# Designs tried in a protein design run: peptides against a protein of PDB entry 4JHK. Part 149

Target 1, 212 residues: chain A of PDB entry 4JHK
Amino acid sequence: EDYKIQSFDLETQKLLKTALKDPGSVDLEKVSSVIVDQSLKDQVFSREAGRICYTIVQAEAKQTNGSVFRRNLLNRLQQEFKAREETRKRSTQEWVCLVSFICNIFDYLKVNNMPMVALVHPVYDCLFRLAQSDALKNEEEVDCLVLQLHRIGDQLEKMNVQLMDELFNLLRDGFLLQEDLSSMGRLLLLEILEFRAGGWKLSDTAQKYYYS

## One batch from the design tools (peptide; made by RFdiffusion4, then SolubleMPNN)

Design b2_p24_8_s4 (from b2_p24_8, 10 letters changed)
Fold by OpenDDE base, seed 5:
Structure b2_p24_8_s4 (fold): chain B 212 residues (1-212), chain A 24 residues (1-24)
Amino acid sequence: as target 1 above (212 residues)
Amino acid sequence: MYEELRKKAIEDFEKLSEEELASL
């Protein structure tokens, strides 16, 4: 498969391509760092990064039965997660990229074709943070929240329906009670409330109203 | 709820990292 890595310089592209095919021949710690760094800057790549990470994990497991890449990736992710509030204060863009990346790792980096249970609470924590009043007033954060729920909300609910109920209680209250929401923010909250109520599906008509 | 969730999230990440280290 081809991966969207054109945003990297040629040397880094070569490194990533080699990691995908022959992970034992490269510094997998460096590879993980490069992927995380780029994911924190580029939300589009962040989505692709999940697939890349999964492929490298599988390639390393097959080639050497190793898990060096996954270890380094998850350790870096843990570090970024712990510093998420500082990241948010520094840059909303980097913060939403971090959330997106964590969600994408949850989505793609599966173990035995199942989501990593250890990532459930971290993902929910990020989403709950985005559901706080100070975040809901920012369209960029609302966009991120709604996007992730569209992508992995159904999977997350299967992992913990109680947390999903609590999260959507916050979103409902934000929609109904918070006065400083933007028009788009309020629209997005309404849409995602409807999306879950409809079994994590949206009709073509609804899609047009909310996103066209 | 949120504070407890944050605590659990950090703990789960820490456990995951430890498990990954042990697998090497």
Scores: peptide ipSAE 0.322, ipTM 0.844, DockQ to the pose 0.571
Fold by OpenDDE base, seed 1:
Structure b2_p24_8_s4 (fold): chain B 212 residues (1-212), chain A 24 residues (1-24)
Amino acid sequence: as target 1 above (212 residues)
Amino acid sequence: MYEELRKKAIEDFEKLSEEELASL
């Protein structure tokens, strides 16, 4: 299996490859830090990062029955989550990268083929933050919000339908009442409202309408 | 609602970290 790690230097690539195959032979704390650092800079990488993390977790469990990597990963994630408001103030890009990464970890790091229950509230917290009026006016944040809901919305709803209802009430109100939304932002909100209403599915025709 | 969610999120995340530590 190939992983998209070409953005790292050769030494780091080697480290990651070794972690994927022989996690017991590397510093898994360092590996986790490298992955998190890059994920906070590159939203596209965050998707791949989730897959990489899942593979390393499984490899370590199989090799040593250990969970050092997952522990370090989640500890770092916790630290970044706690500082999320400061991150948002410093850089919208870093903030949306953080949200994307958390959502991808939720998506990929499953336990017994089930989402990690402990991540449900943190994920919703991030999405609710993106659904606030000060965030909805920023197209970059709306893009992130809608993207995550497309990716994991159905899973999140299964975990807590009440929170999802409340979240979409905010999105509906934003769509209807907030006047400083960008044209694209408003369009994206409408699309995601329809997406959920359609059972987290959208016809090809509708997709072309919103994204072509 | 959002305030309560924030508290729960932090608590759940901390609990997760503690559980991971205990499992090692």
Scores: peptide ipSAE 0.331, ipTM 0.847, DockQ to the pose 0.589
Fold by OpenDDE base, seed 3:
Structure b2_p24_8_s4 (fold): chain B 212 residues (1-212), chain A 24 residues (1-24)
Amino acid sequence: as target 1 above (212 residues)
Amino acid sequence: MYEELRKKAIEDFEKLSEEELASL
């Protein structure tokens, strides 16, 4: 399986490739830090990062029955989550990257083919933060919110439909009542409202209307 | 509601981290 790690320098690429194949031969704390750092800089990479993380977790479990990588990864993620408000104030870009990464970890890092229940509330917390009026006025945050809901909304709803209902109440109110939404932001909110209403699906025609 | 969710999120994430630490 091929992984998109061309954004790293050659030395780091080698480190990651080794971690994927022989995790016991590398510093897994360093590997986790590198992945998190890059995910906080590149939202596109965060999706791939989830897949990479899952593979390393499986490889380590198979090789040594260990979980050093997962521990370090989740510890770092917890630290970033705790500082999320400070991160948001410092850099919207880093904030949305953090949200994206947390959501992708939720999506990929499953145990016994089940999502980590403990990540459900943290994920919802991030999404609810993005659904606040001060965030909805920022197109970058709206884009992040809608993207994550497209990716994992159906899974999250299965975990807690009540929270999803509450979240979408906020999105509906934002769409209908908030005056300082960008045109694109308003369009994205409408689309995601319809997306959920349609069972987390949209026709190709509708998709083209909203995103092309 | 959001404040309650925030508290639960922090608690759950801390529990997850603690569980991972204890497993090693």
Scores: peptide ipSAE 0.328, ipTM 0.849, DockQ to the pose 0.552
Fold by OpenDDE base, seed 4:
Parts: C-alpha cells; sequence; structure tokens
Structure b2_p24_8_s4 (fold): chain B 212 residues (1-212), chain A 24 residues (1-24)
C-alpha cells in the first residue's frame, strides 16, 4: 500500500518507507518526531499520519515484538498535549493540527481492535477546549471540532456517553447563546448537533444543505 | 467539569507514557 508522504524531502521519504517496511533498521525516535512535526504543520497529513503510525507499530511488533516507535510517539504527543494552550496561543493552525493528529491517533492506533482507553480523556479535553466560547468564535477551531466529531464522534461516545452529552450541551449552548459566532460556525454547530441526533449520520438532504 | 476533565486527561496521558516505558 502506498502512503502519501510526498510532502517530505526525499531522504525523509526514504526513512519513512524503510520504517514502514523494516522498522528495526531505522531510528524510530527520529521517525516519530518527523511524523509529529509534520502533523503539527499539515492537517491533511495528520490523517495519513495516523495510518502510517499504525503500520509502523504493527510492523515493529511483528518484526521484533517491540514498541519503541509507539513509546516515542506517545511521549511526544504527551509533550505536545501538555503544551497545547501555549500552542493555541502561538498558532491556531498548529493547535487544530495537534487536535486533528491526536484524534487520528485515537482512530487508527488501536490495541486489539479497540481504541486506547488512555487517549479518551485527552481527546475529549481537546474537543472541550474547542467548545469553549473563546474557541467557538474562531471558525478554524469550529471546523476542526466538527471534523473530528464527524470522524470519531461515534467511537468517542461509545467510550464515554456522559462526556459526549456534556460536550454537546456546550455546543448547543454555543449555537443558541453565543453572539460572536460566525455564520458558518453557527451552521456547522447546527449540522453536528443534527449529525449526532441522527445517530452520527446525515441524510442526503442534510448533506446538501450544509455542504453544498 | 472541564477542570476535572483536564486533570484526568493529563493523568491518563502520563499514565500511558509510563506504561509504554515499562513495556520496553
Amino acid sequence: as target 1 above (212 residues)
Amino acid sequence: MYEELRKKAIEDFEKLSEEELASL
């Protein structure tokens, strides 16, 4: 299977390809750092990054029964998560990339076909942060919030329905009460409210209404 | 609620990191 890594230089592409095929032959700490760094800059890559990470984890497990890559990846994610407020202050773009990446790791980096339980609260924390008033007024943050809920909302709800209810209470209140939402932001909030209410599905009619 | 969640998130992430270290 091919992976979308054309955004990296040729040397890094080779490194990543080798990591995917023969993880024991490369510096997996470096590989993890490269993936995280790029994911913090490119939201499109963050989706692919999750898939790449899963593949490397599986390859290393099969090859050496090791978990060096996963350890380094999660340690780096922990560092970025701890600094998330500073990241948000510095760059909204980097912040939403961080959220996207964490959500994609949650989505792809499964253990025994189940999400990593330890990532549930961190993911919810990110989404709750995006649901605060100071974030909801920023369309870029609303875009990120809604996108992640479309991708992993159903999985997250299965992990903790109470937190999901509380999150959507915030979204409802934001939609109804917050004055400085953009028109598009308000539309997106309404859409995601209806998306969940519909069992994490949209009808064709609703799809056309919100995204056409 | 959000404050409690924040604490839990940090704790869980730290726990995960420690568990990963211990698994090696």
Scores: peptide ipSAE 0.333, ipTM 0.849, DockQ to the pose 0.559

## One batch from the design tools (peptide; made by RFdiffusion4, then SolubleMPNN)

Design b2_p25_3_s1 (from b2_p25_3, 10 letters changed)
Fold by OpenDDE base, seed 1:
Structure b2_p25_3_s1 (fold): chain B 212 residues (1-212), chain A 25 residues (1-25)
Amino acid sequence: as target 1 above (212 residues)
Amino acid sequence: SRIQEILSTHKPPAPIPKLPYVEFP
């Protein structure tokens, strides 16, 4: 299996490759830090990062029945989550990368084929923050919000339908009442509202409307 | 388009074993 790690230097690539095959032979704290650091800079990488993390977790479990990587990963993620407001103030790009990464970890690190319960509220907290009026006016944040809901919305709803209802009430109100939304932002909100209403699927009619 | 990219699908990953992890507040 090929992993998209060409953006790293050769030494780091070697480190990651070794972690994927022989996690017991490397500093897994360092590996986790490298992955998180890159994920906070590149939103596209966050999806690949989720897959990489999944593989390393499985490899370590199989090799040593250990959980060093997972613990370090989640510990670092928790630190970044706690500082999310400061991150948002510093850089919208870094903020949406953080949200994307948290959501991808939620998506990929399924325990016994189930989402990690501990990540449910943190994910919702991030999405609720993106659903606030000051965030909805920013296309970059709306893009992130809608992307995550398309990726993991159905899973999140199964974990807590009440929070999902509350979230979508905010999105509906934003769509209907907020005047400083961009045209694209408003379109994306409408699409995701319809997406959930359709059972987290897009009808053929809606498909034609948005893509024709 | 951007919206098409957002709407792209993915295959769910295989399950991993239950392991200890750090709890979020």
Scores: peptide ipSAE 0.020, ipTM 0.576, DockQ to the pose 0.075; fails the geometry check
Fold by OpenDDE base, seed 5:
Structure b2_p25_3_s1 (fold): chain B 212 residues (1-212), chain A 25 residues (1-25)
Amino acid sequence: as target 1 above (212 residues)
Amino acid sequence: SRIQEILSTHKPPAPIPKLPYVEFP
């Protein structure tokens, strides 16, 4: 499996590789911090960081039945979540990376084969922020929003359909009423509206329309 | 492209062992 850690220096790569195989031999707090830091800076890594985290969690559970990594990861994630508005002000790129990372963690870190309930509201909060008018005018944020909904929207809806309804009400209103959407942004919103309406799937005709 | 990114492969996560409950601070 390729965990896409090539963006790290060699020493850090070694650290991560060791964490993946022998988590008990490394500082898992440091590992979690490194992963979060890089996830905020590197979109490619951010999108896939959940797989790395998942593997480390499993490795630690298997090796020591411990959860040090997950605990530290979630603690750092919560810190970044709380500071999300400052992150957004500083860098749209870092903000969308943060959202991507949180969603990725939601996707991969499950408890008893279920998403962690504690992450449901934070994920929705991020998506709701992306659904605000000031965010919808930014294609980078719309891209992030639509991508996450494609990846985990069905799972999120199962956790809280009411929040999903509210979110999509905002998206519908944005699509219909907001004037400063880019053409691509508007297209993406329409696509995701149709995607959910179709049970988180696209018909063949819709697939052809949007992705041909 | 953005569209291709959305359609990119997504590895479904496998179940993980039961872990101690940790609150999201």
Scores: peptide ipSAE 0.021, ipTM 0.560, DockQ to the pose 0.072
Fold by OpenDDE base, seed 2:
Structure b2_p25_3_s1 (fold): chain B 212 residues (1-212), chain A 25 residues (1-25)
Amino acid sequence: as target 1 above (212 residues)
Amino acid sequence: SRIQEILSTHKPPAPIPKLPYVEFP
């Protein structure tokens, strides 16, 4: 299986490959740090890092019944989450990478096939931030928001439908009332509104409209 | 589209064993 680690240098790739197969033989704190650092820089990797993390968590659990990697990962993620406003001010790219990574962790790190409850509010907090007027005017942030909702919106709704309703009220208002949206941003908001309304899927008509 | 391409490759992960809880804000 390809874990999309080609963006790392060869030495780091070796480290990650070893962590995936034999986590007990590497410094899992270092591994977690490397993954988080790269996730903040590389949007493609950020989108896929959850799968890598899942595999390492599973491998460590199987090998030693340990959770060193997950603890270190979540500790670092907590630090980045707390500093999210500073990150957004510094770099929109890093901010959307952070959101993408948190959402991927939510998606992939399931305990007994259930999402980690502790991640629900942090994920919503990120999505609500992306749904504010100052963020909706940025196509990069709208793209991130809509992409995450496509990926994990149905799961998030199951965890807290009230927050999802509130979030989509903001998106509806943005779509209808905000004047400085890009054309693509407005299109994406409309699409995601229809996506949820359709039970987190698109009708044939909508599919043709948006993607043909 | 880009979104559909991403969604087409997205698959639910396999469940992992229960592990000790880690606090997150």
Scores: peptide ipSAE 0.024, ipTM 0.553, DockQ to the pose 0.072; fails the geometry check
Fold by OpenDDE base, seed 3:
Structure b2_p25_3_s1 (fold): chain B 212 residues (1-212), chain A 25 residues (1-25)
Amino acid sequence: as target 1 above (212 residues)
Amino acid sequence: SRIQEILSTHKPPAPIPKLPYVEFP
């Protein structure tokens, strides 16, 4: 299985591969920190890091019945979430990477085939922040918002439909009323509005309109 | 499209053991 770790240097790649195979032989706190750090720098990795994390969690559970990696991962995630406004102010790129990573963790770390309840509100908080007018004018933030909703929107709605309704009210208002949206941003908002309205699917007609 | 490409590679993950509750701000 390809875990998309090409963005790391060779030494770190070796560390990660070892963690995936034999987590007991490496410093899992260091591994978790490396994954989070890289997720904040590389948007492609941040969107795929959940698979790596899930595999390490499974490997550790099987090998030692431990949860050191998961604990450290979630602790670091909490720290980054708490500092999200500072991160956004410092770097839009790091901010959208953080959101992508949080959403990816939400997607992959299932408990009894259910999302972690503790991550529901943090995920919504991030998406609501992306749905504010000052964020909607930034194409990079709109792209992130729409991508996450495509990936995990249906799951989030099942966890809290009221929050999803509120979020999409903001998106509708942004699409209709906000003047400084980019053309691409406006298109993406329209697409995601129709995507949800269609039960988190696009009709054949809509598919042709947006993607053909 | 970029979105369709990403969605085509997305798959539901297998469940993991129960996690302790973590409180987020």
Scores: peptide ipSAE 0.018, ipTM 0.570, DockQ to the pose 0.073

Design b2_p25_3_s2 (from b2_p25_3, 12 letters changed)
Fold by OpenDDE base, seed 5:
Structure b2_p25_3_s2 (fold): chain B 212 residues (1-212), chain A 25 residues (1-25)
Amino acid sequence: as target 1 above (212 residues)
Amino acid sequence: SRLQEILATHRPPPPIPKLPYVEFP
C-alpha cells in the first residue's frame, strides 16, 4: 500500500515507515506532529493523511493496545481547529489543507464503523466557514468545500441532518445571490446542490452535463 | 475540461475497516 510519503525527507520517511510497522519503537507524538505539519502544507498529503493515520492507529492497537498516536493526533487537530481563522488569514492554502485533513480524519478514523462524534461539529464548522460569502468568492475554498462534501457529505448528513440543511441553504443562497463567484465556483456549487438533491450521487443527466 | 478534472477528483475514498474502540478515562 502506498501511503504517499514521498514529500518527506528520507529521515522522516524512515520514521513514518517505522511507525507504520512498529509504532512502539518511535515517538508517536512526534509522528503525529510531523503528519499534521505536513498536512497543513501539502495538499496531496493532507487529503490522504487519513490512510496513514489509520494504519498507525491500527498498528499501535495491535502491538500495544495503545492509543497514544490517536490521542496526540486529535489533540493537535483541536489546536489547529481553534486557530483556523488565523490560519485562513495567513494562508488560504494552509486553511484548505487543514479542512481537508480534518475531513479526511473524519472519514478514515471510524470507531465501530461510525464516525467520531467529537469531529462532527468541527467538520461542520469548517464547512460553514467555507460557505460564507467571503470564502465562496475564492475558488480554492469552493473547491475544497465541494470536494469534502462529495467525500463525506452523506456521512455528515447522517450525523446531523439539520446542520446539513442549514449548510446547503447557505450554498443555495450563494449560488443564487452572490455576484462575485467565479464561473467555476458557481458551477461547483450547482453540482454539489444537485449531488445532494440526488441522494449524494449524480443522476445520469447531471453526470453527462458535468463529465461529458 | 477543468471542471471535469476537478469533479473527477471528488470521489470519496474507499471504505476501510473500523478502528477498535478505546475508552478514554
Scores: peptide ipSAE 0.022, ipTM 0.591, DockQ to the pose 0.039
Fold by OpenDDE base, seed 3:
Structure b2_p25_3_s2 (fold): chain B 212 residues (1-212), chain A 25 residues (1-25)
Amino acid sequence: as target 1 above (212 residues)
Amino acid sequence: SRLQEILATHRPPPPIPKLPYVEFP
């Protein structure tokens, strides 16, 4: 499989490839740190890093019945999550990369074939932050919000429909009432509102409107 | 159109089969 690790130098690529196949032969703490660091800087990588992490987790479990990688990964993720407001202040790009990565981990790392319950509230917290007025005026944050909802919204709703209703109330209000949205931002909000209303699918009518 | 292209990038990719994960204490 292609894990899209071209953004790393050759030595780090080798390290990651080794971790994917023989996790016991590398420093898994270092591997987890490298993945998180790059996920915060590279939006493309942050969206796909969950698949890499998933593969390493399963490889380690099969090889040694261990969970060193997952533990280190989640510990680092927790640290970044706790500092998310400072990250947002420092760099919008790093902030949306963090959100993307957390959502991607939620999507790929399951416990006993179920989503990690412990990640539900952190994911919602990130999405709620993106749904605030000060974030909705930033097209980069709106883009991130809509992208994550397209990818994992249905799964999140199954975990907590009440929070999803509250989130979409904010999105509706933003779409209808907020004046400093970009044209694209407003259109993206409308699309995602219709997407959920259609059971996380677009109706034929909506499909024609957006994609004709 | 540009709009169609942008919206298309937000669609989820085809699902990737996932193996069950067992958490080890």
Scores: peptide ipSAE 0.018, ipTM 0.552, DockQ to the pose 0.037
Fold by OpenDDE base, seed 4:
Structure b2_p25_3_s2 (fold): chain B 212 residues (1-212), chain A 25 residues (1-25)
Amino acid sequence: as target 1 above (212 residues)
Amino acid sequence: SRLQEILATHRPPPPIPKLPYVEFP
């Protein structure tokens, strides 16, 4: 399977390719930093980053029973998460890339065949931030929010249904009460509200409505 | 429609294989 790493220079591509097949032979701290850096800048890569990280983690576990990559990855993610408000102010694009990446890591990296508990609250915090009124008025942030909820909402709910209820209360209120939502933003919120209400799937009626 | 296309890209990804057990950092 090919990985979308064409946005990196050739040297970095080689580094990543080596990490994917022989993680013990490279500086996995550097690899983790490179992946996080690019995930913040490149939306295309951000979508693939979770899969790449998954492969590296699995390869390292099999090769050396090590977890150097994952530890460094999570440490870097924590740093970026802590600075998320500054990132958002600096660049909406980087902010939504960060959220997307964290959610992808949550989706792909399992511990004891379960989502990493340590990521549950950080993911919710990001989604709650996207659900605030100042974010809901931005289509890029709404798109990110809805995309992540489609991808990992059911898993997140299983980890903490109370937080999910609170989140969707905000989304409902935004949909119903917030005046400066775009038409598309409002439609996306409606869809995700119905998506969850239907057990994280679309009903036949909703399917017809949104895809007719 | 635009909405249809956008929503289509928001669907859950396919299932992936489980990772081997690793300890929390």
Scores: peptide ipSAE 0.019, ipTM 0.621, DockQ to the pose 0.051; fails the geometry check
Fold by OpenDDE base, seed 1:
Structure b2_p25_3_s2 (fold): chain B 212 residues (1-212), chain A 25 residues (1-25)
Amino acid sequence: as target 1 above (212 residues)
Amino acid sequence: SRLQEILATHRPPPPIPKLPYVEFP
């Protein structure tokens, strides 16, 4: 299986490759830190990171019945989550990378084909933050919000429909009432509102409207 | 269009297999 790790130096690539095949032979705390660090800087990588993390977790479970990697990964994730407001203040890009990473971990690290319950509220907290007025005016944050809802919205709703209703109330209000949204941001909000209303899929009519 | 490109990238890929156990710090 091919993993997109070309952005790392050769030594780190070797480390990651070894972790994927022989996790017991490497420092899994270091591996987790490397993955998190890169995910916080590259939003595109965060999706790949989820897949990599899943593979390492499975490999360690099979090899040693261990969970060192997952524990370290989630510990680091928790640290970054707790510092999310400072991260947002420092860099919008780093903030949306963090949200993307958390959401991708939620998506990929499923237990018994179910999302990790412990990640539900942290994910919603991130999405609610993106749904605040000061965030909705930033197209980069709106793009992140809409992307995550497309990817994991249906799963999140199944975990807590009340929170999803509250979230979308904010999005509807933003779409209808907030005046300083960008044109693209407003269009993205409209699309995601229709996406959920359609059962987390686009109708043929909506498909033609947005993609014709 | 730019909108089409953005929206197209928002579609999720197929799911992957489950984890064998539960753990969270």
Scores: peptide ipSAE 0.020, ipTM 0.591, DockQ to the pose 0.052

